# Peptides against a protein of PDB entry 7Z53: the designs that were tried, part 87

Target 1, 150 residues: chain A of PDB entry 7Z53
Amino acid sequence: PRIKNQADCIPFFRSCPACPGSNITIRNQINALTSFVDASMVYGSEEPLARNLRNMSNQLGLLAVNQRFQDNGRALLPFDNLHDDPCLLTNRSARIPCFLAGDTRSSEMPELTSMHTLLLREHNRLATELKSLNPRWDGERLYQEARKIV

## One batch from the design tools (peptide; made by RFdiffusion4, then SolubleMPNN)

Design b2_p22_1_s2 (from b2_p22_1, 11 letters changed)
Fold by OpenDDE base, seed 3:
Structure b2_p22_1_s2 (fold): chain B 150 residues (1-150), chain A 22 residues (1-22)
Amino acid sequence: as target 1 above (150 residues)
Amino acid sequence: TEAELQLLRAARPRDPRNVAPP
């Protein structure tokens, strides 16, 4: 940019435009998320991310939770493991990494983070109840059935 | 809770995809 004070510049990249098959002049962006209402903000729209969001240490069908912090015994979102974590770099004294969720924006604002946290807790609650009702279900079935209910 | 609010407040309004090019 042709701005004298480059120290105040914020890097911003606009989303790629979608190419409609019709002669539509309105710019729309590519949808990289799942198209149906599936709570992809919680579970992710990509399989590698979805696996990283799960607790794979057991067969309980749970989502991964924060290992350092709890909220009055209730779960918080797990931390992401970023090479250059922008949350750590922005406030070095706080030493709080960015959260990991299905939505990459999970650490942008408290309102969004709280919603992700609530849905995380709800999934784990549902998976726990489903396990009690169906003791023979494996972790995959528990996860998928809980995901369908959320 | 206060603990949750502290963690939420530590969140950063930044899309991690918006990084400066090398």
Scores: peptide ipSAE 0.010, ipTM 0.382, DockQ to the pose 0.034
Fold by OpenDDE base, seed 2:
Structure b2_p22_1_s2 (fold): chain B 150 residues (1-150), chain A 22 residues (1-22)
Amino acid sequence: as target 1 above (150 residues)
Amino acid sequence: TEAELQLLRAARPRDPRNVAPP
């Protein structure tokens, strides 16, 4: 049945379809991701998102981390700032917004959230090690080199 | 250096799925 209460709907919008050859029986979606290999799920496929995922407060080449919560001293994904935050709507009592990651699905299932969290930590680990090895590298160099290793 | 980068790549945690069974 069609949802009657539109006020608390999760605002998911359907993407444009792709036309893979002559087979139109399955609605395929346009893949806007750069690739799996480049870890776009961590870094984003678009430059504005990529910038928002970075810690720009220093020259350490780090990804941004959660400013409110940690996991036993370990980093968590930063929160996003969505107009209609589906995470806030899904559990109104928890009042925890969605995480920000390169993959927009980062808060949809805990497995994906965990993977993003681990890769966030790995990037920051690599950037830290690269800083130790190359103290004169700026934040951009550290970020890019760590990104290449991940 | 490139050698240092190679060491960092080698030092990443191994995917448990890539561990051959004993």
Scores: peptide ipSAE 0.015, ipTM 0.365, DockQ to the pose 0.019
Fold by OpenDDE base, seed 5:
Structure b2_p22_1_s2 (fold): chain B 150 residues (1-150), chain A 22 residues (1-22)
Amino acid sequence: as target 1 above (150 residues)
Amino acid sequence: TEAELQLLRAARPRDPRNVAPP
């Protein structure tokens, strides 16, 4: 359902639509990962949040990933640690906390969650490749350079 | 290096359906 309250709207920019060939009935998307995306919600706009979104256990410049679940070996967003987690309160039996992202509302919209997840994976991929190309770079350098590429 | 970064950007995964708008 569309959000009726504009105050509750989350800024979300989808990739540009593309139609293959002459068939305009099929809607595809230009890969947003290869275009400019405001990734501020992925990295966090505030430094404390940005640090919490990083994997600080090593010098690989990675973003933190979910420690409980994976998607066929691929990373998922980490869980937040909220005192009154609305996701836990919504369905007590599911016991799934809200995701941690640059936007506290990341768990409210599947599209947003998906985008965050994709960009998380892309960042970590880039950081990994950059580490391979530049073994002398520390975690901060890897993180920042990967962030710039995203 | 900057050259490596450019190569890395160019090598990002491309969706086969990622076509330019008409």
Scores: peptide ipSAE 0.020, ipTM 0.475, DockQ to the pose 0.023
Fold by OpenDDE base, seed 1:
Structure b2_p22_1_s2 (fold): chain B 150 residues (1-150), chain A 22 residues (1-22)
Amino acid sequence: as target 1 above (150 residues)
Amino acid sequence: TEAELQLLRAARPRDPRNVAPP
């Protein structure tokens, strides 16, 4: 980083530029997400991330939830495992890491975090209802069908 | 909601091997 003393800084990184072969002088950022309305902000745009967002300990098709905290019995987003976690670095006393979601911005704004949390809960609700309606479905089928409905 | 229930039911496969018994 350009700034050596990071004690008073939020460790955000600038996005890489997109360089189209046109006479466009406006700096655009690379789109690292899917272009479709596929809820990739919840499920992830890449398979490794998508797997990390799922609860793979059972065949219920659920997304992973926070294992340390709940909101009055309701699920919260799981924590990420970042080497240089910006949430830990910004507030050293709180010792709360960033949340893990399909969109890397999930911990940057409370509104976005809330929406991700709601969609997480909705997916798990749908997967649970689908399991009730279709008890013979495996975890993959439940996950995919719930994902389609979200 | 009723709409959600309809979506859930519509998501059921027609193959009886993959659905709950009637």
Scores: peptide ipSAE 0.015, ipTM 0.376, DockQ to the pose 0.024

Design b2_p22_1_s3 (from b2_p22_1, 10 letters changed)
Fold by OpenDDE base, seed 3:
Structure b2_p22_1_s3 (fold): chain B 150 residues (1-150), chain A 22 residues (1-22)
Amino acid sequence: as target 1 above (150 residues)
Amino acid sequence: TEAELQLERARRPRPPENIAPP
């Protein structure tokens, strides 16, 4: 192998090919994510991830926010808890771990990070508004209804 | 807010999603 020190390698997995019964020459991928329209990049496409993205400390239906940093009083994405966090390895002096979002690429491109942050804020805003309109709704109802509006 | 209220009122109740325990 060209790289002698493989201890620093970050694992990268390729999605499985989708082979429809037609003679398609273009390699398509099996979609592991839900549609962009359902905002799966924010909420997660899998239930375990979706639960980790929620604020479960209350019944407000909120998404989890960063507990260490804010942007002029506005919420930021929560940090992930990765073993061998690649973001920490990139710049050891900064000591900033990867963000947690529905899309695992959230920390790879600033554009994605920004969009995820905006939609996080929008969800939490909507959940807050819905709580005001429907005081008896529990956290699950608030979360699901806000998710549908986003 | 008004649009959100209208959307909420227009939405029919849906069955709860079966969320697997953590």
Scores: peptide ipSAE 0.019, ipTM 0.386, DockQ to the pose 0.029
Fold by OpenDDE base, seed 4:
Structure b2_p22_1_s3 (fold): chain B 150 residues (1-150), chain A 22 residues (1-22)
Amino acid sequence: as target 1 above (150 residues)
Amino acid sequence: TEAELQLERARRPRPPENIAPP
């Protein structure tokens, strides 16, 4: 690195390209993930946030779900607990706070909200299945394994 | 099961992601 004092730098790195078998001009990075979908936005990039996104009330490795609302029995994103909740301020009549998700934009764009919701459900589904397959796994193991699969 | 298959896929060694040198 040109800048040695990395404490002042944003740790943003570009992945190396994969060597194409043909003369293609489109750069394709090396995919280190087994999953097709990058779900980092669902899990959070920071550990404190990641913990807040988890259901820590049990050892099922689940992500936290909304405790007030469901979608025909299906999970919705949990609400955040913001002091100045912009979602509440934007539409006072709706009285729906911002969702808590790994991406701070989760409540800003309905597309992101939907994606987070879907991946939340998928994670919890996977964690549930993994628990069935591996009854002795604790919540951390279930969470991590489900996260890897998503 | 599908979950077993997914688990098996997840357990397979993944190539390390190479990033550009800082």
Scores: peptide ipSAE 0.022, ipTM 0.483, DockQ to the pose 0.026
Fold by OpenDDE base, seed 1:
Structure b2_p22_1_s3 (fold): chain B 150 residues (1-150), chain A 22 residues (1-22)
Amino acid sequence: as target 1 above (150 residues)
Amino acid sequence: TEAELQLERARRPRPPENIAPP
């Protein structure tokens, strides 16, 4: 498991709770993220985050990938740059920081990490194919069109 | 496939569209 140190607390950021006016007694969370259907977990719900998730070094419309590690030549999620990185704090021997994704829970739940990785690869695949089909499109157009397809 | 169909549809020129901010 990624979390090795059980003595340290894991910092979590929680969205605001909401109580619906119906007979629902369950405390719901206000959606801090947009719907799952729009793939906001991959692209980010806020513009600053969305920009940080993109590869801005070229006009290929790609999402950013990890610059240190690959999965047998295939892309992995980029690392985040947190001041108090909970992934580093919970396993000091591994020294692997949290991943950067549209969903802040990506590094805490392996299922999310796997899904986000697959969708990252799919976006970049689609953007690459769109570039071959539409050579005149710039990076913004490629990114947006690939995002619509995912 | 559906993915291929979507790629083919993307060949058609469209005005730039942005997803509305939340």
Scores: peptide ipSAE 0.019, ipTM 0.478, DockQ to the pose 0.027
Fold by OpenDDE base, seed 2:
Structure b2_p22_1_s3 (fold): chain B 150 residues (1-150), chain A 22 residues (1-22)
Amino acid sequence: as target 1 above (150 residues)
Amino acid sequence: TEAELQLERARRPRPPENIAPP
């Protein structure tokens, strides 16, 4: 590898190639996300991640929110629990870990962080509204219906 | 908005549907 000290690196692995047709010169990457349209960056593309992104402490169908910080009362993304957290490595004095989102790049790009945060808020807003409209819906129903609307 | 419209539609209980896992 070009960088010798990999302990300070963000641990990315290159995805498998996806070459359309006979074009072997352009190495496209497999999209690990299900779709931008389905907001997989918010909800995750894999079930284990999707579960970790949910607030499972109640039946409100909410996504998990940051337990340490808020933005003037508004939700922020929850923190991840990474070994060798690159966000902690970037600024050791700040001691702020990476955010957890459906997209693993959520903390790498501020634009993604912002969008994920907004969409998390929107989901939770929708779930809350759906709860008021359908008070007998359980958390799974609320979550899925809100997800469909987002 | 579209979201509001969908919320209004969701006011009525709907039959269960298959939702694809994430």
Scores: peptide ipSAE 0.017, ipTM 0.438, DockQ to the pose 0.026; fails the geometry check

Design b2_p22_1_s4 (from b2_p22_1, 10 letters changed)
Fold by OpenDDE base, seed 4:
Structure b2_p22_1_s4 (fold): chain B 150 residues (1-150), chain A 22 residues (1-22)
Amino acid sequence: as target 1 above (150 residues)
Amino acid sequence: TDAELQLERAARPRPPENVAPP
């Protein structure tokens, strides 16, 4: 193998073929994946990034939201502060910086941006509900509990 | 919803979880 450290490898498995019982030439695969929402990249894998993704201005356990723009009152991802912002360079007329997200690819793929936005909103919704249910919880507790639910 | 159920469960006083240090 070209990769010396096998721990750096991501295991991939080929799906098992489905047996359709008919003489079809098309190989169908069994979907071995159950759909789940993985929000791990919303929160960031590294603690410094995770902190930057949080709203630390209060004890509400919220993720940081865009301070310049909203979507009909709904939150958008915060902008990052990059020296050479590729998003600004890509479309100079739009003047929209890259978003800050747990996944650096979020700004590269609009689908990920949307997903992160939705999960951001859901986290903040959950944190808000948790605050309502548990008024004495601090921001850390709210953040962690909301994170567990998402 | 499952989320609401989880919220309700979270609202219950939990014993302090021994959070294992990462």
Scores: peptide ipSAE 0.016, ipTM 0.424, DockQ to the pose 0.034
Fold by OpenDDE base, seed 3:
Structure b2_p22_1_s4 (fold): chain B 150 residues (1-150), chain A 22 residues (1-22)
Amino acid sequence: as target 1 above (150 residues)
Amino acid sequence: TDAELQLERAARPRPPENVAPP
């Protein structure tokens, strides 16, 4: 490697290209999406937090969603319940608390909040489909199987 | 799609597995 300072390097790996059919001008990547996406930012890395992120009102294996707001009928992250909520203190007139997610920084960056929201929606979509395919599964099974797919 | 394939695999009967803590 040309870079001598290995301490400042971030490892980057590229998958092999694949050319479909006879058209060598179209380059696709071999599905290396066996990459275990660490979705700990969505599900939480600690058991108490993970339980708080779930909808425990039913046996549908869903993550909790915001009960006050939706985005054109689509789910948003639930609000956290902090005693000294920094989001409420930032703009007192807006009265919007911080979002609850597996990453404590979920409300710090709009890009991060958006990704958490999309993955929340995807989990709940998967759990719903799994319920239709397996009506006898309980909420724990639905939650775990959906989590494995995300 | 990959998601559909994974859903089909998840729907198949399989032996019980230990649930890893989140």
Scores: peptide ipSAE 0.018, ipTM 0.439, DockQ to the pose 0.044
Fold by OpenDDE base, seed 2:
Structure b2_p22_1_s4 (fold): chain B 150 residues (1-150), chain A 22 residues (1-22)
Amino acid sequence: as target 1 above (150 residues)
Amino acid sequence: TDAELQLERAARPRPPENVAPP
């Protein structure tokens, strides 16, 4: 069945095709994420998004965490601020917005949500330890060094 | 662990590096 109300749909945007040097029947897509190896799903591939994913309230080099909910004291992904939040639309009773992550699919697949959450926690753990080891490092240095380790 | 090893390496004084996101 096709969803009639398009406003309630999760927006899936098709990227531009990338043609390999050989004849293919299935078009490749330009990767919106730089790679899984660089954890771009957590940090974001674009600078504006990367900044929004960071905790800029201090110089600890941390990623932003959810301000409303925790998992038994452990961090969760922050919420996004979507005008027409598909997560709110799909379940009116829950009233839980979509999570913000480097991957726009973070709230679409529980597997991604879990992975991003774990890597968020790991980054913040590493940044905290790096701060302890290098007290003079500012938030940018801590963030970048933790990102390199993740 | 690998993470611990990298933390130890990161704790060592190093020349300034390019910290721009890749």
Scores: peptide ipSAE 0.018, ipTM 0.442, DockQ to the pose 0.027
Fold by OpenDDE base, seed 1:
Structure b2_p22_1_s4 (fold): chain B 150 residues (1-150), chain A 22 residues (1-22)
Amino acid sequence: as target 1 above (150 residues)
Amino acid sequence: TDAELQLERAARPRPPENVAPP
């Protein structure tokens, strides 16, 4: 969701502290590029997060998608379930929570959200094609092979 | 495309991966 109220403090949690002397915009861009290269922004760098980003309801090797909204039939990122969701706190009227992704910054910048969404769709596309080519592969193999391609 | 090539490669049987010892 977009930040509508810039006057209020936004309590974002980050895995790493921000350096006071660093330009936050530049840091975000550099980290986004790095995450794009290794796809950690999509799959998560931590195993618990990685599992939460997967669709475990089947053996298709898919990443989880939003269960409430779609974009003209195409997938969107799933919502997170944060206790003090900064997206909900920032825009109280919209009642749209932050997205869940491999990078905690997924909902901080719309540009990052877009990249996450594109790569989510690409992974699921690849997993689907791999299933067609290899019908006997289980969900784990489909997931891993698609991840290697992304 | 590059993606198509990678898909084709993935469709081929691969030997079991050598797991690096911990």
Scores: peptide ipSAE 0.019, ipTM 0.433, DockQ to the pose 0.024

Design b2_p22_2_s1 (from b2_p22_2, 9 letters changed)
Fold by OpenDDE base, seed 5:
Structure b2_p22_2_s1 (fold): chain B 150 residues (1-150), chain A 22 residues (1-22)
Amino acid sequence: as target 1 above (150 residues)
Amino acid sequence: DPVARELAEADYRGNGVVPEPV
């Protein structure tokens, strides 16, 4: 399997539906990856968390991204808003909070963080493409359609 | 943590678009 940490994996491969204007090969690759990752860790399993993982400042259907740091020009997960942030408490001098994801363990498991980051990027790429193809779609439609593809 | 709050809030001010690699 592509993902070595099997603790958060699902045991089946997803199919790739054909969609007009989308790259089937890329979509199939994403589905294959998500077959080994609990998608709820990316989008959140509960509605309040799901909302907090989204960029609600616009109607682009995007997941929130870090506004302070990038990975060689690419998006990183947003920081969480914890009262007693264990990441901040672990090293007071670094002042790096925990990442916000569907699972709080994301900041403790770099491999999982990496996968979440990749899926974040893919979602936002898909949402951006869908916006280009469907300019009349609002943020909710864009978000949901991109989520269905991932 | 006030630092975490500030940082978290800042993450929602952008357009959320993933920039293309330079």
Scores: peptide ipSAE 0.021, ipTM 0.445, DockQ to the pose 0.205
Fold by OpenDDE base, seed 2:
Structure b2_p22_2_s1 (fold): chain B 150 residues (1-150), chain A 22 residues (1-22)
Amino acid sequence: as target 1 above (150 residues)
Amino acid sequence: DPVARELAEADYRGNGVVPEPV
């Protein structure tokens, strides 16, 4: 279905846009499916990235959420801060940068974005529930316990 | 709900990650 209002569209970037059926695209999708097992696509596989994906403004153990946009009041992935942001270059009128996620491919494939978004919401939901159950837990404990459940 | 309020405030304050629009 053609989206009539392009202004509401979130732009995506593909490393190989001319080859949607390329081995590269297939490989990326397979990698995303495999990374789902350990949720590294959501949390990041390295500590520097993992820290950037967290909400550090409080001790609630939350993942960072988009501060500009929401989906009917629900959280979206935060934006990355790329010097040459391919998402901005792809759709200059939208002025929407690439998303920040544990997987750098998050803005290449809408399927990944959707999955990451859902798991982001689930993590934050779990962290919130854990806070209610364990009000004395600090942000690190909440984050780690929620991460184990996801 | 104090937890809900804290979450709302946290969201409002932001996480400092989102760049300014270009």
Scores: peptide ipSAE 0.021, ipTM 0.572, DockQ to the pose 0.128
Fold by OpenDDE base, seed 1:
Structure b2_p22_2_s1 (fold): chain B 150 residues (1-150), chain A 22 residues (1-22)
Amino acid sequence: as target 1 above (150 residues)
Amino acid sequence: DPVARELAEADYRGNGVVPEPV
C-alpha cells in the first residue's frame, strides 16, 4: 500500500481528513460507486481538472500518464501537484506523491487507484483505435468519443 | 503508417509536469 501510516488520519486540505474506521470511509465508497457509473472519477467533474487529466501535447485525445513510472510497460496515473500532498505526509520515507485522478480520493484506496488505472488504459486504447478508424478526427473528437464509450 | 508512428511516439506522454517529491 502507498499509505503505510494507517494509524493517523489522512490529511486533506480540500475536504475533511479521512480516518480509518470513520463513517467517511463508508461515504467515500458510496460516492465512488456513483462516480464510477458516470466515469467522473476518471475524467473529472470540473473542467480545470478534466483538462489537467488530458495529454495536451498532441491531437490523439489521450489521457495523461505517469512520466516516471510504468507497470510492466503499461501506463500508470500521473502525479498530482498538491501543495501539501497527503501521500508525502503519511509516508515520508517513500517520497511518492498522490496520483492525479478525477477524484482526489483515488490515492486513499489502492482499489480505487487500480480501477482508475485500468480505465485510464482503456480510454487510451479506445482513443487509439478510434484514431485508426477515423484518422481525420482531432484530439477533442477522439477524447470525447472515447469518453462516451468508457 | 503515419498514424501508427504518431501513436507510438505519443505513448506514455503525460501532462508534462511531474512534481518532485518533498
Scores: peptide ipSAE 0.019, ipTM 0.476, DockQ to the pose 0.086; fails the geometry check
Fold by OpenDDE base, seed 3:
Structure b2_p22_2_s1 (fold): chain B 150 residues (1-150), chain A 22 residues (1-22)
Amino acid sequence: as target 1 above (150 residues)
Amino acid sequence: DPVARELAEADYRGNGVVPEPV
């Protein structure tokens, strides 16, 4: 993170290299959930979408979460507000709309949905920790610093 | 803790609107 004061930093590493042998140039990434993930899929590549993905009701720097459902107390992606929601049309009995994410494919592939969900949770976890460390930071600062870590 | 309290008291942006089918 681009934080000058180390006391304000959360000890988080995107990845750690591991070299099993002396002559191996290939680094194995350890604890690298985000090492192969483009965070733009979570945060949105466009500012209007990025703002829509945020929780703007407070100054906690959080991403928006589902308001109807949770996964055993854990956050899920928010629902989108599509005029012609294909998810609602596909299974009319379920009445579950498509998820909102930085990528429109969030509801197309379960693997992608899962990854987005995990990264959502990670962002919100980081933002929460940063708030604890830096209680004077506003929501924008918390959001941006958490985003840099993810 | 202060963070937990703030989280508990915080309002959340609603993201679960189901639009009326047109």
Scores: peptide ipSAE 0.018, ipTM 0.494, DockQ to the pose 0.055

Design b2_p22_2_s2 (from b2_p22_2, 8 letters changed)
Fold by OpenDDE base, seed 5:
Structure b2_p22_2_s2 (fold): chain B 150 residues (1-150), chain A 22 residues (1-22)
Amino acid sequence: as target 1 above (150 residues)
Amino acid sequence: DPEARALAEADYAGNGVTPLPV
């Protein structure tokens, strides 16, 4: 489903023109990725969503991960718990539930799914390292510091 | 929905995604 609240919309570019001999293509890709992160598409732009994307069962500052599936030992995005799951309704044959992410489009755009997954893994890696370095930090501080680094 | 779960599991497994231990 489309983001209905335009205040949460971010620019996302799937591809940029390749300019030989210039760093313009690289810059544009970096800018697109930065925009993706800055708009909190991974973390959620709104506090209620942001909390739902976190693992609140401990004080490790982690984002929630899929509890049913794993990719070669690596985390996947968690499934949402929607009563009327639009992903199930859009393709009744496939019956694939929606992922929970900062953007509902994560279940519709493979590029977003992949990027969210990578950044989820990176956040959790950073939070884990920060916990090792700072064992007295609580989950909120670990989460915020990891978010700042990502 | 148990049927939806079973289909999803089969699809993900076919794409190299493995279920976590229960």
Scores: peptide ipSAE 0.075, ipTM 0.511, DockQ to the pose 0.057
Fold by OpenDDE base, seed 3:
Structure b2_p22_2_s2 (fold): chain B 150 residues (1-150), chain A 22 residues (1-22)
Amino acid sequence: as target 1 above (150 residues)
Amino acid sequence: DPEARALAEADYAGNGVTPLPV
């Protein structure tokens, strides 16, 4: 390799090709964004957190949503319940807590908050559609199947 | 701090964030 110091190298990988049809010679890239978006950031990597991120009030397989605010009628991330909430400590007058997500940094970076919000909405959309297609599925099945698709 | 909360909510509203009915 031309670069001898590989300690500071950041690996870059190319995604696999996908063929949309039998007669198409041009290969499209598989959208690796779904794999890059570590679903663990949305769903949590540990069971206690994963359960807290779910709406357990029904059998719809939904993720929990904010109960105080919406974005033009769309869901927002739920608030966390931290004892020493950094968001509350930053601005005590606003009294807006940090968001609950699979990554604790979600409230530190607006980009992460936005991504998690989009994936929250997508999960709940998928779970809703899956419920319509499979009315006998319970909340666990709906949640897991939606999670697999995301 | 009710005023500060109102201002914060107003800032959110400016970005399309609306409070849900309690």
Scores: peptide ipSAE 0.077, ipTM 0.517, DockQ to the pose 0.035
Fold by OpenDDE base, seed 4:
Structure b2_p22_2_s2 (fold): chain B 150 residues (1-150), chain A 22 residues (1-22)
Amino acid sequence: as target 1 above (150 residues)
Amino acid sequence: DPEARALAEADYAGNGVTPLPV
């Protein structure tokens, strides 16, 4: 396989083929969602990355959020800190660094950025609710329980 | 980078993206 690190893999499923006409050799697919979001890509599959994606400043079990920007009061993905940041290099005028996420492609594909952002928000929402329901839970438990629900 | 921040703020200010207080 071209990708040796399985942690970099995103699972996909292939949609069913549409019924071809008698002389159509091209496999047409049913226009359906052929991808799903694996929450594991939000949390990071490797422990060092997973830790970097967490807010370790408290015991709330939260994922780290952007410290520079919010979107209508809602969280954005944190920025990464890459020496040769490809996001900065590809569009120097925008000057937006890559987002830190479980997948390095999160900043390459806007749909992935969006989904990771949504799941970030959902995790933090869940962790917050779980904290309210279970005040004695520590950050690790809150994080893990929220992760299980997502 | 103050310049990068300013550019980012300008780019997203109209789209509901707001800078967080320092």
Scores: peptide ipSAE 0.070, ipTM 0.533, DockQ to the pose 0.056
Fold by OpenDDE base, seed 2:
Structure b2_p22_2_s2 (fold): chain B 150 residues (1-150), chain A 22 residues (1-22)
Amino acid sequence: as target 1 above (150 residues)
Amino acid sequence: DPEARALAEADYAGNGVTPLPV
């Protein structure tokens, strides 16, 4: 997402209040880069999560996108459905829940959120192109082939 | 929640975040 006004911020959860913020940021960035190689940050490493990250309403092999908001017409990450949503607790006035992504830290820092969002868009772009090239492929094949390219 | 949606829309409008049609 593009941030034009720094005063307009999405609430983020901080993992460990007892840990120095700088150390958390560094570790999160390193882990994000590592997960980028296998794209687990986007797709999830566990099957239940992976299914929740997919758009199962069609056979286009797409990842799920936010159903409430868009960024200048472009997709945003879907919201999670946590019982005790930490993002709602950090800024009660905004009433914005945590984003759902393959990495549970997607809502911990804006950099991760942005990267996950961009890769979400890239996957969906690739899946769309693959559908055009291979119109008979089902959603599972489109999803897996796009995932391999990312 | 319409109120939450309206607040979120206002908060992020400056960043190009817009609500999707219901």
Scores: peptide ipSAE 0.076, ipTM 0.501, DockQ to the pose 0.067

